# Peptides against a protein of PDB entry 9GMZ: the designs that were tried, part 40

Target 1, 343 residues: chain A of PDB entry 9GMZ
Amino acid sequence: TGFPLELLTRPATERLAYFENYTVAHPRLKEVYEILMRTIAEPAGASFIFVYGASGVGKTTLRLRVEQKLTELALPKLESDRARVPVVGIEAIAPESRYFNWKEYYTRALITLEEPLIDHKFDYGVRGISRDNFGKINVESKVVAPALRRALENALIHRHPDVFFVDEAQHFGKVASGYKLQDQLDCLKSLANMTGILHCLLGTYELLTFRNLSGQLSRRSVDIHFRRYCADSPEDVQAFKSVLLTFQQHLPLAETPNLVDHWEYFYERTLGCIGTLKDWLKRVLSDALDREATTITLKDLQKRALSVAQCQKMFKEIQEGERQLSETEADVQNLRSALGLGA

## One batch from the design tools (peptide; aimed at target 1 A25 P27 K241 V243)

Design b2_p18_4_s3 (made by RFdiffusion4, then SolubleMPNN; from b2_p18_4, 8 letters changed)
Fold by OpenDDE base, seed 4:
Structure b2_p18_4_s3 (fold): chain B 343 residues (1-343), chain A 18 residues (1-18)
Amino acid sequence: as target 1 above (343 residues)
Amino acid sequence: SEEKKLRELAEEFSKPLP
């Protein structure tokens, strides 16, 4: 089934919002979604989940859909436990300085965890943390990072989410030395241990550096690779074409554009990343709606496409990440062989 | 079947994100 035909009579803003909120179910998203939901339900003593994949593969969409599902599943329990938050998700920000800003991270985590809509208000026991007239948390500039950490630990314990999501988590790794990265990992590990809350870090292949630095973290982590679609796989090409077919049916335009006939061009400019594809189509849809156009043309697509140079850079970054994973798998096989364990 | 599960997921994802 396509988009609701009633949208054709609605404002451009509603038509664009429909497409923005629409999620295509596709094989790679389904696989990672099922693994992630299962791991959250049965963490088996894991303290961390790492979800890594190419930029624009759809990690944020995965997070948001899991957050939605966990919230829906928690509703019956939330009626009895008004203090509980089912899930919390934040995006890590790239530091302006060479050092990750833990104060900002803790502040954002507290603000997200303590949404104004939560009925039960919690006292953090930290001076300089207050609520405004709208129930929003305000953190004074004088509050130091260790105090914010204690406030977050207390809030996480009190709210007891099933998982704490950190999107763009590769930004934890943007420190000048391996020593500083280890300290950051130990800080995250300590937060997870002190709260008993499962942490899910979503990010690029740069997250693989975290896996390699902490042998203790690796024992308490589950790894999930969110793969792109590969043009050398007939199955992946068919899945990618099916995604294009679904998107063309869900573009709220009077005339359905033929995206599938241009699948090679879409693949060339997205590298098989469905998030990149959706963002591209969103930009093109916005332009079409602004012009009151009945359809999308190839010329409209070309105007909003990533440049060949951008795609080449992104592809090199993807190939390096995929190579590192392949080497890790080979190292496991070599270790098994060296231990006399069969393949 | 995997196709049935994908359809079920598509129905779930037909709900707008909050």
Scores: peptide ipSAE 0.395, ipTM 0.913, DockQ to the pose 0.164
OpenDDE base, seeds 1, 2, 3, 5: peptide ipSAE 0.394, 0.370, 0.382, 0.383; ipTM 0.912, 0.906, 0.909, 0.911

Design b2_p18_4_s4 (made by RFdiffusion4, then SolubleMPNN; from b2_p18_4, 8 letters changed)
Fold by OpenDDE base, seed 5:
Structure b2_p18_4_s4 (fold): chain B 343 residues (1-343), chain A 18 residues (1-18)
Amino acid sequence: as target 1 above (343 residues)
Amino acid sequence: SEMERLRELAEEFSKPLP
C-alpha cells in the first residue's frame, strides 16, 4: 500500500497536503488512541485525562484523530441536537509574563466552542461578547476573566462536548511558584466540576508535575503515557523501521526513497519520536517538491535534520521524564508491598 | 525475512485508526 499514483501529476501543494494529512497508525499511537477513546466513552467518574510524553512523540496527531473520530461518531446525534458540539480542542499558549493568561485561555476556548457553523446561537448574557456577521465570536478587550469564565461554563453546559482538549498543557505550569500551579489546577478542576465536562490535558513530561501536586486530581484523573520507541528494545526498533517503511511508501515522489537503510540516523535525530520524524520528512518532501526532485537522498535528509545539540537537549528532557515515571512506578510497588498487597 | 516482517507491519500501520 502506498500513496495514490495520480498524485504524481498533481500540484506540489496537493502532494504535500497528502503527506501532511497522512497518519501512520504505529503501535504506540494506536495503543494511546484506543485507551483515550475508551476513557472518553467511559470516564468512570474521572474529570481529567493526562496524556504525557516526549515533545514530538505525536500528541497533536493523537488529539486531531480523536477529535475527528468523536465528531464522526456524534454526527447522527447532532442532526437531532443542533446545540451540541461533540468535542472542543485548544492549544495552551506559553505566557509572555510570569502568569498564565486565563483571559486569553477562556477567549480561545469560547471562539473554538462557538464556531460559526453552529446553528443554535447562544446568548452568553455577558456584555462585550458578540457574534460578527459571519457568526464568529468577538470578545471586547473590556471583558474581564471572571465574565469570560462564566460565559465558557454556560457554553460548555449548553454545547455538552464529550471532552475538552488542551494541548501543550504544560504551559499552565509556567508560573513563578508551585503555589500558583496548584491554583491553576484548582481552577481547571472547578471548571470541570461546574460544567460536568471531561478535560483532557496533553503535554510533555512537565505535565507530571501537575499530577503530583494535586492528590485530589489523582482520584479523578486517568493517566496515559505516550511512549517513544527505544533503541534498546528489539520490538521498538522493528516498529520504528516499519514506520520508516510506511512513510517511504507514502511520500508522493516518482522514486520511492530508501529510508529503512538509514534507520539508525533517523533514530539518532528523532529519539524514536514519530512526530519529529514526520515533521522532518515534511520539510524534506517540501524541499524535494520545490526542486521537482524524483526522490529524497541522504543529503536532503541531512539538510533538514535537527542538530546534535537539539537532540542532546531533547534527550535529556526525555530521560528526566522517563526517570520520574520509573520512580513513581517503584513507589507504587513499594506502597503495595507495605500494604500487604502482592506486587 | 526481516524485510517481509517489516512489510507486514507497514501494511498494518497503513490502515486507518479504528
Scores: peptide ipSAE 0.479, ipTM 0.944, DockQ to the pose 0.884
OpenDDE base, seeds 1, 2, 3, 4: peptide ipSAE 0.349, 0.337, 0.330, 0.479; ipTM 0.899, 0.896, 0.894, 0.944

Design b2_p18_5 (made by RFdiffusion4)
Pose (drawn by RFdiffusion4):
Structure b2_p18_5 (pose): chain A 343 residues (1-343), chain P 18 residues (1-18)
Amino acid sequence: as target 1 above (343 residues)
Amino acid sequence: STVVETEVTEEHKAAAES
């Protein structure tokens, strides 16, 4: 397999768009996708899905693909319920203040729930907020956060989304003190419990500070780790080389450059994160198409790679996250002994 | 736009090692 040969006659813009739209279902992503879809289809009391992963591992792409896939299920379902949004997805806003702005979060979440059939919803539940009949949801600055949240709860329980996505969930950790971390997530827990809607939180390894704050949160959450490819296990190395081969075969050029020979350097500057690899490859391809180059040279790769210091920081954070998320038989035995079960 | 997708298979791994 490979890129369509017809693209050679087309201008560089078509090649670049093709490569941008190209995706690879590498094993780690496939497994994480399968687990996430299975868990969304049947939460069974869980009120959170944590998706931990390094920067550039593909959390956003996973969210977008699962959103598209779930939207497919909604079309047959729509014949039964005319007013139902299948999936709602938003991004956590990094606040300018010391603490996360819950009022803005509620405002944006309610705004994202705009639908053409707004007549079905009628009143949101609290005065002061309504659509301006121009397709935009208007909220008043005098409306307080408790009333806005109550309106969001009513809207969510009416629409009943399958899953609620909060991309970049590490921004929830912006707090004004050292004790507000548990409350920051308890608020979202209460919202999810009352609305009966699973809140899937995606973020980098900084999200691990939101892992096990309380036993209630521990039970109300499901952990999904989007592990990067590690050089330690040969199987992961084989998979990383294989992803390079698929990219080598699928980037539009006159002749396919050799990328497996330079797999070590790629791993050095990408740490196995597939998104970081694709971004680099796309940048190199764009640089090459400017000069109409027939192949990719090592010099081109080096020109637009990542700095050593940046990769050092990436690895430090990744090592900390993997160390925190590691699970061994020793932990299982310790828990067994402390539980008094034995063996 | 149209999304294009490819799965990693055992053939790809064997080829890469070759």

Design b2_p18_5_s1 (made by RFdiffusion4, then SolubleMPNN; from b2_p18_5, 6 letters changed)
Fold by OpenDDE base, seed 2:
Structure b2_p18_5_s1 (fold): chain B 343 residues (1-343), chain A 18 residues (1-18)
Amino acid sequence: as target 1 above (343 residues)
Amino acid sequence: STVHEVEVTEEDIAAALA
């Protein structure tokens, strides 16, 4: 099982696009996918799902796979109900200022929710929101954030997605005070409650700060930890090697590179994060295709690797997140023991 | 865009490590 050999005669752009679109269904991705799909199908009164894990673990890949699957499952119903959108997914933007740009967030959400292909024209009830001749939403500069929020609330109610995804959701937390973070959470909570739409926030371990502040959200939130592969687990090492094997078979090159033999080096420079690994291999493949190379060498890999200093910084952030989660798990065990429930 | 879900089986891993 490998890439279609016909790709070797195709343009470099098609060869790169093949690899970019290729997804390895690795064990952690499958596990989190199944949990997330089940939670979306049966939210049990939850209004929020938090998906947290290391940067580059594959959260965006997870989101895109869930969005695809929810769309596929909805297709038979969408033929009869052209007003419905099965899923909405946006990426939160890092604020240029100390304040999260809610106007930009609502605008992007509206644009994503109301793609031109939706024949059913919806009136947002807000002046200054229109569709252009191509069906794209245009938001006039005079439209203020509270009006955009109402437009999004109305659109979400009308389109009734099964879930609203916000990727890079830790950017909501980049506010200078704990009070402002609570205000952001209350704003999101209000949006979820007003629309009745399940919100899924995907982010780094910085998203745990949201979890801890949401004392009232604890009963209405589901937590999903997207773990990296750990080198101290033989099973995780085997899974990581398997991912390398699969990637080497799906690099559209004339000679299959041996990535598996360098698994320790790949682990050192990815910290067990498959998204980081894929992005690294994309850069290296692009370079190889530009040179019309027949294969990838260790030197090609080294040229595009993250620096040791970058890896050390990322690893400290991961360790802090994993520590916080481990402490929470220990607290649960201590509570259970204190209640006489046993470990 | 055909998402090729390649299920990596334990057998696929064993065959490549052999």
Scores: peptide ipSAE 0.020, ipTM 0.604, DockQ to the pose 0.664
OpenDDE base, seeds 1, 3, 4, 5: peptide ipSAE 0.016, 0.020, 0.017, 0.021; ipTM 0.452, 0.574, 0.484, 0.605; seeds 1, 3, 4, 5 fail the geometry check

Design b2_p18_5_s2 (made by RFdiffusion4, then SolubleMPNN; from b2_p18_5, 10 letters changed)
Fold by OpenDDE base, seed 4:
Structure b2_p18_5_s2 (fold): chain B 343 residues (1-343), chain A 18 residues (1-18)
Amino acid sequence: as target 1 above (343 residues)
Amino acid sequence: GKVYEVEVTEEDIERALE
């Protein structure tokens, strides 16, 4: 089933919003979704989940879908426990300085956790944190990072989410010269331990460097690799073509564009990353709607495509990440073999 | 930590497209 045909008579803004809100349930997304949902339901003593994959593979989409599902599943419990928040998700921001800003992180986490629509007022026990008349949290500039951490810990304990998501978590690895990345990891570990809240860190392959620094976290973490589609796999190519077909059917245009016939070009400029593909199509759709075009042409696609140079850079980063994971897997197998454990 | 590697089947693709 394609898009609702009635959208063709609707404003461009509604047509664009439809496509923006549409999610293709592609195989890799479904797989990672199922693993993540299962792990959240049964952490088995894990304090951390690491979800890593290429930039633009769809990690943010995964997070949002899991957040929606967890919220839906929690609705019956939320009626009885008005203090509970089922899930909290934030995006880590790249530091402007060479040092991760914990004060900003704690502030954003606190603001996200304490949505204005939450009826239950909570005292954070920290001076300089208040709610305005609209229920929005205000944090005074004088509030120091340790105080914000305590406020967040108290809020997490009180609201007791099933999971705390941090998107773009590779930014925790950005430390100033002379600072230890281990200290950043210890801070996160301490927060998870003090609150008893499962943390899920989503990020690029740069997150692996962060993950590998803590031997202690390895025992209390679950790793999920969100893979891109690879052109050397017939199954992956078929899945990628199927995604293109689905997007083709869900572009709210009068004439259905033929995306599938250009699958190689789409693959070349997305590297098998569905998020990158969706973002590309959003830009092209927006342009087409602005011109009141009936369809999308190859020229329209080319105007909004990533450059070959950009794709080459991204591909090198992906290859390095995939290589590191492959080496790790080989090391595990070698260790098992050396221990006399069968393959 | 457990690393989950799941093989995607054709059936998974079909179900994802429904």
Scores: peptide ipSAE 0.024, ipTM 0.524, DockQ to the pose 0.058
OpenDDE base, seeds 1, 2, 3, 5: peptide ipSAE 0.015, 0.010, 0.014, 0.018; ipTM 0.422, 0.416, 0.465, 0.513; seeds 2, 3 fail the geometry check

Design b2_p18_5_s3 (made by RFdiffusion4, then SolubleMPNN; from b2_p18_5, 12 letters changed)
Fold by OpenDDE base, seed 5:
Structure b2_p18_5_s3 (fold): chain B 343 residues (1-343), chain A 18 residues (1-18)
Amino acid sequence: as target 1 above (343 residues)
Amino acid sequence: GEVHEVELTQEDIERALA
């Protein structure tokens, strides 16, 4: 099924919004989604889930789909428990300084957790946290990070989400020393332990540094690798072509563009990352709609493609992450063999 | 036996993610 044909008579803004809101389901997304949903349902004593993969692989899309599903599954329970929030998701922000801004993190988490007009006013027990006339949380500048943490702990306990999502979680690692990185991880671990809430950290391969620093987290964490599509795998190439076919059917243009015939060029400039592909197509669609074009051409694609230099940098980061994971897998196999456990 | 790799159709994947 393609886009609704009625969109061709709609404003450019509606046509663009349709494509922005459209999610292509693809094998890697499905696999990671199923593992993540299962792990959230049955954490088996895990306090953390780490979802790592290339920038632009689709981690934010995964998060949003899981948040949607958890919300849908919780609806029957929310009728009886009006205080419950089924899921909370935030994006970690890159610190402007050498230090992660915990005050901002706690503030954003509190705001996100309390955005639903839940009739039950929770007293945070912290002076300077209030609700406005619209029920939105306001945090006064005088409120210190330890007080915000206590407020968040109490709110998480009271609202009892099935999972707490933190997107772009590699930003916790942007600290001047390895010691400070461990402190950040210990802080998150403490928050998870104090609240009993499962945390899911989504990020780039920089999250692997967190895994290696805390041998204690390894016992209470589940790792999920969100892989890109690889050109050396016939199955991955076919999946990537299928995604291109789906996108070309869902571009709200009068003439369906032939994206599949250019699959190698799309792969060259996305490295098999579907989020990067979608963002590229959004830019090209926007340009086409602005010109009232009937279709998109290779020239239109070339104008909005990532540069070769950008792709080379991204590819180097991907190769390093994939190498680290491959070495870890080999180490596990070697350990099993040395222990007399069959491969 | 030919392992018919049931190529998950886009529709199958969409149903699983819905």
Scores: peptide ipSAE 0.029, ipTM 0.524, DockQ to the pose 0.043
OpenDDE base, seeds 1, 2, 3, 4: peptide ipSAE 0.015, 0.000, 0.017, 0.022; ipTM 0.465, 0.272, 0.456, 0.529; seed 3 fails the geometry check

Design b2_p18_5_s4 (made by RFdiffusion4, then SolubleMPNN; from b2_p18_5, 6 letters changed)
Fold by OpenDDE base, seed 2:
Structure b2_p18_5_s4 (fold): chain B 343 residues (1-343), chain A 18 residues (1-18)
Amino acid sequence: as target 1 above (343 residues)
Amino acid sequence: PTVHEVEVTEEDKAAALA
């Protein structure tokens, strides 16, 4: 079934919003979703989940789907426990400076955790944190990062989310020295331990650097690799074509474009990353709606495609991440062989 | 929700390095 045909009579904004909100339940997304949901339900003493994969593979889409599902599952309990938040999710910001902005991170987390619909005003025990008349959290500039951390620890304990999501978590790693990276990990570890809240860090393959530095976190972390679709796998190519077929059926245009016939060009410019594909199609749809076009052409696609140079850069970053993971898999096999466990 | 940009004070930088 395609898009609702009634959308063709709706404003361009509603048509675009339909496509933006539409999620293709592709095989890799389903697999990682089921692993992540199971791990959140039964963390088995884990304090961290690492979800890593290529930029634009769909990690944010995964997070949002898990947040929706955890919220849905919590609804019956939230009616009786108005203090509980089922899930909290933030995006880590790239530091403008050589230092990660912890003050901003804690402030964003507090604002997200304490949205106005929560009737129970919590006293954070920190001077300079207040709610306005609209229930919005206000943090005075005088409130220092350690005080915001204590406020977040208290809020996380009281709201008791099933998981705390941090998207784009590789930005914690942009600290120029290995020592500072360890300090960032120890800070996150301390927050997870003090609150008892499971943390899920989603990021690029740069997140693997965090995994490797913390031999102590390895016992308390779960790793989830969100793989792209690979052109050397017939099954992955078929899955990618099926995603294109689904997207072409859900573009709210009068004439259904044939995207599947151009699958190689879509693969070349997305590297098998479905998020990159969706963002590309969203840009092209926006342009088509602005022109009141009946369909999308190859020329419209070409106009909004990533450049070959961008794709080459992204592909090198992917290859390096996939190589590091393959080396880890080989190390596991070598360890098993050395232990006399069959390969 | 518009996250108000919270300026990082020199005290915040010092506290993050301590």
Scores: peptide ipSAE 0.018, ipTM 0.514, DockQ to the pose 0.012
OpenDDE base, seeds 1, 3, 4, 5: peptide ipSAE 0.000, 0.000, 0.008, 0.000; ipTM 0.266, 0.309, 0.489, 0.375

Design b2_p18_6 (made by RFdiffusion4)
Pose (drawn by RFdiffusion4):
Structure b2_p18_6 (pose): chain A 343 residues (1-343), chain P 18 residues (1-18)
Amino acid sequence: as target 1 above (343 residues)
Amino acid sequence: TVVLSAPTEVDLHAVERL
């Protein structure tokens, strides 16, 4: 397989768009996708899905793919319920203040729930907020956060989304003190419990500070680790080389450059993160299409790679996250002994 | 709204055939 040969006659813009729209279902992403879809289809009391992963591993692409896939299920279901949004997805806003702005979060979440059939919803539940009949949801600055949250709860329980996505969930950790971390997530827990809607949280390894704050949160959450490819296990190396080969065969050029020969350098500057690899390859392809190059040279790759210091910071954070998420037989034995079960 | 193309699966034995 490979890129369509017709693209050679087309201008560089078509080649670049093709490569941007191209995706690879590498094994780690496939497994994480399967686990996430299975868990969303049946939460069974869980109120959170944590998706831990390094920067550039593909959390956002996973969110978008699962959103698109779930939207497919909604079309047959719509014949039964005319007013139902299948998936709602938003991004956590990094606050300018010391603490996360919950009023702005509620405002954006309610705004994202706009639908053309707004007549079906009627009143949101609290005065001071309504659509301006121009397709935009208007909220009043005098409306307080408890009333806005109550309106969001009512809107969510009316629409009943399958899953609620909060991309970049590490921004929830912006707090004014050292004790507010548990409350920051308890508020979202209460919202999810009352609305009966699973809140899937995606973020980098900084989200691990939101892991096990309390036993209640521990039970109300499901951990999904989007592991990067590690050079330690040969199978992961084989997979990383194989992803490079797929990219080598699928980037539009006159002749396919050799990328497997330089797999070590790619891993050096990407740490196995597939998104970081594709961003680099797209940048190199764009640089090459400017000069109409027939192949990719190592010099081109080196020109637009990542700095050593940046990769050192990436690896440090990844090592910390993998160390915190590691699970061994020793931990299972320790828990068995402390529980008094034995063996 | 973002629409994506279908992903391509990785053949884990393609490098061994090289």

Design b2_p18_6_s2 (made by RFdiffusion4, then SolubleMPNN; from b2_p18_6, 6 letters changed)
Fold by OpenDDE base, seed 2:
Structure b2_p18_6_s2 (fold): chain B 343 residues (1-343), chain A 18 residues (1-18)
Amino acid sequence: as target 1 above (343 residues)
Amino acid sequence: RVVLSEPVEVDLNAVAKL
């Protein structure tokens, strides 16, 4: 089991693209994928799904896999319903200012909903939004955020996606005060309610702040924790080593590198985050292909590794998020015990 | 659109066979 051997005679760009497009279905990714797909199919009156976990755990890979699968499942219906978009996914952008840029968010969402392949021109009911001759959405600079919101509401209702994904959704929390964070949540809640579209927010543990601020959102949300692999769990170490073994077999190089023997170094520099691991290996593979190298060495890995200081910072952020979750679980257990509900 | 290949499952026992 490995990469197609014919890739060794192919251009470096094709070899790199193979590895980029390759996905290891590691246990945590498979678990979260199955939960997310089930929740999208049967939301049970939920308006929100929160997917939270460490940076580089693989949330974007999860989103892209779900988007692909929902698109594949919808293909037979899209021939009859030309207005439908099965899924929409955007990335929230970190604000350059102390305030989240809703105008930019609504513009990106509209552009993403209105793929050029959608034959049916929709009238947004908003002056200054148009399609060019190539079907691309153009938003005039004079269009204000409330008008863009109405356009997005109308577009979401008309396109009726099964889910609206927002990646890096912790950026909604980048506000100058806690009161403004509630206003952002109420804005998102209103958008979901007005459109009837299920929203999935993917992000870091900073998303837990959103859950804690609204006991009403928690009643209408499903929470999915995308955990990293932990070195203190023998099962997680075995899974992590098995991921390394799978990646070494799928690096399109003439000589298979031994990644498994370096598992502790890979763990040290990824914190058990498979997205971070894959991105590291992509960089190292690119360098190896540029040199026409037959294999990858430890020295090649070291050149593209995250610094110890970066890993220490990321680890502190992870520990704080895992702590907040453990405290919430303990609070629930304490509440159950206090209510006389046995553990 | 980047078409991702089908996900390949991890053989959790593969490391024990080395």
Scores: peptide ipSAE 0.165, ipTM 0.796, DockQ to the pose 0.854
OpenDDE base, seeds 1, 3, 4, 5: peptide ipSAE 0.163, 0.142, 0.129, 0.136; ipTM 0.798, 0.795, 0.784, 0.788; seed 5 fails the geometry check

Design b2_p18_6_s4 (made by RFdiffusion4, then SolubleMPNN; from b2_p18_6, 5 letters changed)
Fold by OpenDDE base, seed 2:
Structure b2_p18_6_s4 (fold): chain B 343 residues (1-343), chain A 18 residues (1-18)
Amino acid sequence: as target 1 above (343 residues)
Amino acid sequence: RVVLSEPVEVDLNAVARL
């Protein structure tokens, strides 16, 4: 089944919005989604979930799909529990300064958690936190980070989400010496412990540094590797081609473009990352709609492709992350062998 | 909030039928 043919008579904005909102449930996304949903339902004493993988693999799409599903599943319970928020998700932003801005983090988390439409309002116990006439939270500049932390702890306890998502979580590590990174992880761990709320950190392979620095987090965390498709696997190549075919059928154009015949070029410029592929096709679709074009050509694809230099840089970052995982697996195997435990 | 459309599963055999 392709796109609804009625879209061909609709404005370019509606045609683009269809493709933006469209999600291909590719095998790796489905697998990670099922593992994540199961882990959220039955955390088994875990306080953290780490979801790591290449940039552009589809982690944000995964998060948004889980947030939507958890919200849908919670709707019947929200009628009886007016204080509850089923899920909360934030994006960690890279600090402009040499220090992570905890005040800004707590403020964003609090604003995201406390949607205006929540009927049940409570006092945060912190002066300088208020709601406007529309129920939007306002945080005065005088409120200090420790007070915002207490307000967020209270809000998380009262709203009791099934999970707290932090996307782009590698940004916690970028500015910190190893010592400062440990302090940040201990702060997050303390927040999870004080609230009893499960935290899910999504990010690049730089999140592996978080796992390695905290032997205590490793005991209370579930790890989920969101793998890219690999060209050395026939099954992964078949899956990648099938994703291209599916996107080809869901581009709202008068003539279906042949993407599958160019699969090697798509693989070269995406490294098997479906998020990167979707973003590329979105840019090319936007250009085609602006020109009132009937289809997409190879020249249109080439205009919006990542450069070879960008792909080479991204591939080095992927190889380093995959290497670190392989070393960790080898270290576990070596430890098991040294203990006289079978492979 | 942007409501995402329902995910469409990839037919892994569709390429073999081309």
Scores: peptide ipSAE 0.178, ipTM 0.803, DockQ to the pose 0.856
OpenDDE base, seeds 1, 3, 4, 5: peptide ipSAE 0.039, 0.160, 0.139, 0.187; ipTM 0.614, 0.803, 0.789, 0.807; seeds 3, 5 fail the geometry check

